Peptides against a protein of PDB entry 3C2G. Designs and how they scored, part 138

Target 1, 209 residues: chain A of PDB entry 3C2G
Amino acid sequence: IRTFDLLGLLLHDSDAIDGFVRSDGVGAITTVVQYPNNDLIRAGCKLLLQVSDAKALAKTPLENILPFLLRLIEIHPDDEVIYSGTGFLSNVVAHKQHVKDIAIRSNAIFLLHTIISKYPRLDELTDAPKRNRVCEIICNCLRTLNNFLMMWIPTPNGETKTAGPNEKQQVCKFIEIDILKKLMSCLSCEGMDTPGLLELRSTILRSFI

## One batch from the design tools (peptide; made by RFdiffusion4, then SolubleMPNN)

Design b2_p26_5_s2 (from b2_p26_5, 18 letters changed)
Fold by OpenDDE base, seed 3:
Structure b2_p26_5_s2 (fold): chain B 209 residues (1-209), chain A 26 residues (1-26)
Amino acid sequence: as target 1 above (209 residues)
Amino acid sequence: SEAKRLAELEELLKLALTNPSLVKYR
């Protein structure tokens, strides 16, 4: 952990972050967090989140990194790991079609559904810090999902990629009654991305049914 | 200053990668 703490202290500006990313810092983090230690994993994922919007990531191969991170989120029940991981995912897929494709092929849509489904209703969470963290996780999921859906929305310019049958099925799971009830329970939560939630639902109903 | 910070980062990263056991919790 000490190493990641020290690294985090050095990554305080955009130039330092870009320098770290250009030096394969993301790959280095993913290598180190393969050690089975929860504190190390948490610290590494937090550092990933800190660099997740770096411009240098546009030139970084993510073919091995994203599947690894998605698997880590899948198997690790830690809210901090899930928060950092979904935050990283939401940032790296933004405006990058190739990265979206890698994530989707790695079952990211299904994973995001699983993440939302596993948490209790936000209105049932009495602990404010826990509720807020879960809210943030759901917001990260929504942002990621909306970013995925954008790739299949017709634009005035050029042919849009169509969602495959599996992707369409996975997307449509987010309008099933149980998940909708869960998502509706989020509307009363302070800090919820209500526009993102409405966008997700609207886009699915308009373009995927 | 920036070059120094980057060099320190690289050394720490190299240390972490060379000897993961040095990544102590305390």
Scores: peptide ipSAE 0.019, ipTM 0.495, DockQ to the pose 0.013
Fold by OpenDDE base, seed 4:
Structure b2_p26_5_s2 (fold): chain B 209 residues (1-209), chain A 26 residues (1-26)
Amino acid sequence: as target 1 above (209 residues)
Amino acid sequence: SEAKRLAELEELLKLALTNPSLVKYR
């Protein structure tokens, strides 16, 4: 019943989305996607993505939501779930240090590495829709990773949080030869976030090696 | 039944994605 009421608040406008989020809509969706139904999970994750840029999310506790979502995308080989989940993650961590911390503590860096690693090279994907979706997923991962790395980049004020040894190790996995070959294969793909890819590489080389 | 409830939730989620205004009527 509550979920129906919350979904009824959704409109195309940002105010309605904010209203839904303020009413714990994200939590409600997270509850719904716990059911082992692939179509429901896809729909729920897509709805999460739809509301993932809502301003009201800044006031929403994500301590229980993010670990669950990360686990969901870990165990589901579904491209649509992974797309929506990584998109959600990318949006919610943006400009929110505390949310980044939650995600990182929940092993998000390693998970993103796993996601990228499990997909074939983009140049090996002959099916255009599949290739495009995988490209989008990789872009979401790159954006998320770059957002994480910003936490450990020195600010003009000289203040910087240092990455722990585990985080540093996880970050450095993205410059290993196998994943580098894969990421480099993406450079020629239309729609790839090439700037994000270059940023990731550059940041790791400058700050983590 | 739980199955019916799940189907209803699925439909609502789909409606929310395609036309969020329609979910008010369910």
Scores: peptide ipSAE 0.041, ipTM 0.592, DockQ to the pose 0.015
Fold by OpenDDE base, seed 5:
Structure b2_p26_5_s2 (fold): chain B 209 residues (1-209), chain A 26 residues (1-26)
Amino acid sequence: as target 1 above (209 residues)
Amino acid sequence: SEAKRLAELEELLKLALTNPSLVKYR
């Protein structure tokens, strides 16, 4: 835990972060957080989030790291782990087709649906810190989902990958009545990514139905 | 003890960062 805190302090600029990532820092964190300690897992995931936008990640193999992280988020009902993990996911899939493919094959779309479904409505959360954290998690999920949807929209040249039947089905789960009620309840929440929510909904309705 | 194990993991992390060959995926 102390080592993660120290590393977080040292990783204060993009060059330091890139250096850490090039030295297999993400793999090192992933190895250590396999120990079943909640505080260690929280600290490790937080550090992952801190390096998740590093340019060096484009050259980092994520075939083992991403499935592990997704599983970690799935099995830990910890807001801090989920926050950091979804934040990491949203950043690493951005502009990286190969990484999106790994995440989707690892059932990321379904996982994101599960995460959003399990949290209460934001308006039911009276504790401001808790509400804010849940809001951030939902925003991370929305950003990730929108990044996935970009795979299946036409490029400027009119070329596009077609979503498979399973992916289409999983995406369409986000417009079912129960999840829509949940998502719509977030629209008035301060800090909510309202544009991202509207983008998700509109894209599903236009391109996946 | 768990505390001892955590300290060992922290040292392992330091070593892994200086020598990536020590990183083992499970």
Scores: peptide ipSAE 0.025, ipTM 0.565, DockQ to the pose 0.013
Fold by OpenDDE base, seed 1:
Structure b2_p26_5_s2 (fold): chain B 209 residues (1-209), chain A 26 residues (1-26)
Amino acid sequence: as target 1 above (209 residues)
Amino acid sequence: SEAKRLAELEELLKLALTNPSLVKYR
């Protein structure tokens, strides 16, 4: 725990972060958070989030790291872990086709649906810190989903990957009435990614129905 | 033991903090 806090303080610029990532720092963190200690897991996931936009991640093999993180988010009902983990996921899949493929094969679409579905409506959360954290988690999910959908948007040249039947089915779950009601409740939250929400809905209706 | 391995990993990460490639002063 103490080591992760110190790393978080010292990794404050892009050069230091890239140096850490090139030294397999992400792998080291994921090894440490395999121990069943909630405080350790929180601290490690927070540090992962802090380094998740590093340029050096483009050269880092994530085949073992991403499935592990997704499983951790699935089994650990902790808002801070879910926040950090979904934040990490949203950053690492951005502009990286290979990383998107790893996440999708690891059932990330279904997991993101599960996360959003399990949280209450934002307008029902009276505690402002809790509401804001849940809003941030949903924004991370939306950003990740929109990044996935980009792979399957038809191009004018007709050169696009086709989503498999299972992926299409999982994507279409995000336009069901119950999940839509939940997502629409986010519009009342200050700082909500409203453009991302509209993009998700419009893309599904246009390309997946 | 898990505790011993965790301590070893923490020391490795701590050692990384002393690496000039990982620490930049502003």
Scores: peptide ipSAE 0.021, ipTM 0.556, DockQ to the pose 0.013

Design b2_p26_5_s4 (from b2_p26_5, 16 letters changed)
Fold by OpenDDE base, seed 3:
Structure b2_p26_5_s4 (fold): chain B 209 residues (1-209), chain A 26 residues (1-26)
Amino acid sequence: as target 1 above (209 residues)
Amino acid sequence: SLEEKLKELQKLLELALTSESLVKYR
């Protein structure tokens, strides 16, 4: 735990983060968070989130890391772990087709649906910190899903990948009325002042606007 | 078509991600 905190303090610039990732830092974190300690898991996932946009991740083999992380967020009913994990996922899949493929093969689409389904609508949450965290989690899930969907939309050159039958089925779950209501609740949610939203906003604006 | 559905879903997701809750961050 203390080591992760110290590492987090040192990883404050992109070069340091890239250096950490190139030194198999992500693998090291995933090894440590295998211990059944919630504090370690939280700290490790938070550190993963901090390095999740590293350019060096494009060259990092994630075949063992992503399935593990997805399983971790599946089994831990901890908003902080889920937040960090979905944040990592959303960033790591961005602009990386091979990583998207790994995530999809690891049942990520279904997991995203499960996560969104777990939480109430944002307008039903009166506690601002909780609402904010849930909003961030949902946004991470939505961004990840959007990144997956982009693979199946024709490019200007006419090329497109075809979603498999399982992927199609899982994607269809997101157009269910209850899910759509939750998605729409994100549009109507006000008063979100969580520091983490600024980073997400910036990423979204750069990627989608 | 599946393509149209995917595009529609993507638009909805993009709208959700760019909601006022994120855009009006203080």
Scores: peptide ipSAE 0.021, ipTM 0.481, DockQ to the pose 0.061
Fold by OpenDDE base, seed 1:
Structure b2_p26_5_s4 (fold): chain B 209 residues (1-209), chain A 26 residues (1-26)
Amino acid sequence: as target 1 above (209 residues)
Amino acid sequence: SLEEKLKELQKLLELALTSESLVKYR
């Protein structure tokens, strides 16, 4: 735990972060968070989030790391772990087709739906810190989903792929009324930043331009 | 209204997920 905190303090610049990632730092964290210690898992996932925008991740094999993280998020009922993990996921898939493919093959779309389904509507949360954290998690999920949809929705100057039937079915779950209510609660919740939802909406709208 | 926004979002998502919408811009 203390080691991860110290590492977090040292990894404050892009060069240090890239150096850590090139030295298989993500793999090292992934190994350590296999211990059944919640504080250790939280600290490790937080550190993953801190390095999630590293340029060196484009050269890092994520075939084993990403499925593990997705499984960790799936089984660990901890908002801080889910926040950090979904934040990592959203950043690591951004602008990286091969990482998107790994995530999708690892059932990431379904996981995003599961995460959103777990949380109540934001307007039902009276505790402001909890509400803010839940909003951030949902936004991370929506940003990740947007990154996936960007592959299939026609965009100016973008490569379009055909979504498989399984992927389409998984995405269709996001139009369920209960899910839509939760998503819209993010926009309707006063004082909440919902960039992920707005971006997703924008991406969908671009399919008609 | 929130209800109108939900209906709009649902419609947009449904349209975006249909093969017809994806093929139109191929």
Scores: peptide ipSAE 0.016, ipTM 0.332, DockQ to the pose 0.047
Fold by OpenDDE base, seed 4:
Structure b2_p26_5_s4 (fold): chain B 209 residues (1-209), chain A 26 residues (1-26)
Amino acid sequence: as target 1 above (209 residues)
Amino acid sequence: SLEEKLKELQKLLELALTSESLVKYR
């Protein structure tokens, strides 16, 4: 735990982060978080999030890492783990078709739906810190989903793939009224004030520019 | 069509992600 915290303190610039990633830092984290210690898992996932936008990740094999992370998110009810994990996921799939494919094969679409379905509507959350964290998680999920959808929607400058029947079915779940209501709740969400949301905004803007 | 629904979903997602809730943090 302390080691991850210390590492996080050292990873303040893009070059340091890239250096860590090139040295298989992501693999190292995922190895450590195999231990059933919630605090360790939380710290490790937080560190993953911190390095999740590294340029070096484009050259990092994620075939083993990503499925593990998805499973970790699935089995842990910890909002901090889910936040960090979905944040990592959303960042690593951005602009990387091969990573999207890995995630989809690893049942990421279903997982995202499960996560969003689990949380109450934002307007039902009176605790501001909790509401903020949930908002961040939902946004991470939505951003990830959007990245997946881009694969199957014809764009003038993009390669279009055909979604398989299973993927289509899973995607259709996001058009359910309850999911849409949660999505729309993000449009009207007020009183959010977290560093994570600021970071998310920056990431989203980068993704749409 | 499914394609049309997917496009609509994408649009809704984009709107949610670029909504005023995030714009206020500019």
Scores: peptide ipSAE 0.022, ipTM 0.426, DockQ to the pose 0.061; fails the geometry check
Fold by OpenDDE base, seed 2:
Structure b2_p26_5_s4 (fold): chain B 209 residues (1-209), chain A 26 residues (1-26)
Amino acid sequence: as target 1 above (209 residues)
Amino acid sequence: SLEEKLKELQKLLELALTSESLVKYR
């Protein structure tokens, strides 16, 4: 019933996506994807990605939603789920300190490393759709990581948080040679956010090296 | 697009309603 009400909002509102989110649409999706149906999980995560830039998310409690999504991504081997989930994560943490904090407390940094680690270098992937999807996943991970790191960079006239020792240790894993090689392989991939990767590199160097 | 989002939501609803397994895994 609730889900159909949400669908109704999408049909009649010019701010349909924001309306959906304000009506706890994200929570509804996360509830639905708790059932062990791969197609349902894939569809739900895709929808999450599609609403991940909604302004209303800034006012949405994500304390229960985000940890659940992170766990889902952790345990689900489906590239589409990982793509959508990491995409959602990257968008939802952007410019939202409280959401970054939730993600970090939920071991997101380590998860991002795990995700990148599980995929081969892009130059080893001969299937173009697979390669592109993996590239997108890695980009989502890097964008998310960059969003985390930026909060720890001292700015002129700004008070910055200090990364904890655990966070620093987890971030340092991204400069391991095998990870770096994998990231470098993405630079030649179509659709790679090269500026974002360079920004991340700069951020890592400034923050931790 | 909004249309794509709606289609995806419809798909989600259809899958939820037709799913044979409604046992939570976590």
Scores: peptide ipSAE 0.020, ipTM 0.504, DockQ to the pose 0.017

Design b2_p26_6_s1 (from b2_p26_6, 15 letters changed)
Fold by OpenDDE base, seed 4:
Structure b2_p26_6_s1 (fold): chain B 209 residues (1-209), chain A 26 residues (1-26)
Amino acid sequence: as target 1 above (209 residues)
Amino acid sequence: SLKELLEKLLQENLASDIFEPLYSKA
């Protein structure tokens, strides 16, 4: 735990982060967080989030790492783990088609829906720190979903990947009334990624409606 | 590098039980 904190302090610039990633740092963290210790898992996931935007990740194989992380997020009800994990996911899939494919094959879309579904509406949360954290988690989920959906938007060249029936079904769950109500509640909350929500709405409409 | 970081942390006896196995594999 302390080690991860120290690593976080040392990884304070992009070059250091890239160096860490190139040396299989993500794999190393993933190995450590396999231990059933909540504090360790929190610390590890936080460190993952810290390095999740590294350029070197484009060259890092994530075939084994990403499914594991998704399972970790699925199993743990810990907001901090979910925050860090969804943040990592959002960043790592950005602009990387192959990573998106891995995530989708690992049922990431359904997981995102599950995460959003389990949290109450933001307006029902009276504790500001909790509300803020939940808001951040939902934002991470929405950004990730948006990144997935972008794959199925027609390009100017007329080329588009078509979503499979399973993916389409999973995406359709996000336009269910209960989910929509929750998303609408987010729009009314201060600090919420309103642009992200609106972008997601637009992307969903363009993709499936 | 990761190796350098791990070495430093090990030298400082910081969570050596966790990172020593990783250091040996790296």
Scores: peptide ipSAE 0.015, ipTM 0.417, DockQ to the pose 0.013
Fold by OpenDDE base, seed 1:
Structure b2_p26_6_s1 (fold): chain B 209 residues (1-209), chain A 26 residues (1-26)
Amino acid sequence: as target 1 above (209 residues)
Amino acid sequence: SLKELLEKLLQENLASDIFEPLYSKA
């Protein structure tokens, strides 16, 4: 924990973050969080989230890192780990086709649905901090899904990458009424980007029309 | 290098962070 907190303090600008990432800092963190210590895992995932939008990640091999992180958030019922992990995933797949492919091959679509399905309705959560954290997790999952869906949108010339049959089946789970209700419930969260969520909703629904 | 510094920091603190009681989130 102490090491990750110190690193988080030092990584205060984009140049420092890029330097850390170029030095395989993400790989180093993922090595450390393999130890079965919840506090260490939380701190490591938080640091991953902090550097997840670094430009240097475009040149970082994530073939071993991303599957590990996905497995980590699958097996840990910790809201902070899930928040950081889904946030990392959402940022890392953005605008990077290769990373999207790695995530999909690692069963990310199914995992996103599983995460959303496990959480209760936001209106059933009386604790505001917990409700907000759950809302953020759901938003991270939906944003990640949106990044995947963009790969399958037809181009003006009529060409598009086609999702495999398994991926199509898993994507169809996101139009379930319970999932849509949870998406809409996020619009009531304080500090949430309402226009962004509405756009995301529209994109998801259009993918099925 | 930054990598070497990170590795040094990890070597110094990792054992304590994993195997000793944590009294704070810091």
Scores: peptide ipSAE 0.016, ipTM 0.394, DockQ to the pose 0.013
Fold by OpenDDE base, seed 5:
Structure b2_p26_6_s1 (fold): chain B 209 residues (1-209), chain A 26 residues (1-26)
Amino acid sequence: as target 1 above (209 residues)
Amino acid sequence: SLKELLEKLLQENLASDIFEPLYSKA
């Protein structure tokens, strides 16, 4: 725990972060957080979030790391773990097709549905810190989903990656009526990433309508 | 299909706040 906190304090610049990632730092964190210690898991996921935008991640094999993180988020009810994990996911899939493919094969789209489904409507949360954290989690999920769907948007240049039947089914699960109602309720909440939600809407429509 | 589902949701006004502004432009 103290080690992760210390590492977080030392990784202040892009070069240090890239150096950590090139030294398999992400793999090291994922190895350590396999131990059943909630504080350790929180600290490790927080550190993952801190390094999630590193350029060196583009060259890092994530075939084992990403599925593990997705499973961790799925089974761990901790808001801080979910926040850090979805933040990491959102950043790591950005502009990296191979990482998106790994996440999608690991049912990431349906996981995003599950995460949003787990939380109550934001207007039902009276505790401001809790409401803000849930809002951030939902925004991370929406940003991640948007990044996935962008792969299947027809481009004017005729290059269209087609979503397979399985991916379409996962997207259909995400846009269930109950989820959509929850997302609509978020639009009236202060702090919600309305532009992100609108971007997601646009991406869905351009991809499938 | 996903398209059919989205169209159904629009027709039933279940997601009007999300989809109608863009569907009217599409």
Scores: peptide ipSAE 0.006, ipTM 0.340, DockQ to the pose 0.040; fails the geometry check
Fold by OpenDDE base, seed 3:
Structure b2_p26_6_s1 (fold): chain B 209 residues (1-209), chain A 26 residues (1-26)
Amino acid sequence: as target 1 above (209 residues)
Amino acid sequence: SLKELLEKLLQENLASDIFEPLYSKA
């Protein structure tokens, strides 16, 4: 725990972060968080989130790392782990087709739905810190989904990839009324990126309608 | 390596009854 805290203090600029990533820092973290210590897992996932926007990640093989992280957030009930993990996922898949493919093959779409489904409606959460954290998690999930859906939206200038039948079925779950209500509830949260959520809504609608 | 450093730090700081059996076997 103290080790990850110290590492977090050292990673204060983009060059340091890129250096850490180039030195297989992500792999090192994923190795360490395999130990059954909740505090260690929290600290490790938080550190992953901190480096999730690193340019060096584009050159980092994530074929083993990403599936492991997805499994970790699938089985771990901790909101902080889920927040950090979904944040990492949303950032790492952005603008990286090969990473999106790895995530999708690793059942990421279904996992996103599972995560959103496990939380109550935001209006039922009276504790503001809890409500905000849940909102952030849902937004991370939806932003990740948006990144996936954008691959399959037809563009006027050419043929787009089509979603496989399994992916299509998994995506269809996001137009369920309960999921849509949660999406709408996020729009009412203070300090949220409303334009981003509206973009996601538009992307979902364009994908199915 | 960074990995070795992290493992060493874990051994030094997380020498709890839970981790001692895992490190003794590795």
Scores: peptide ipSAE 0.036, ipTM 0.535, DockQ to the pose 0.011

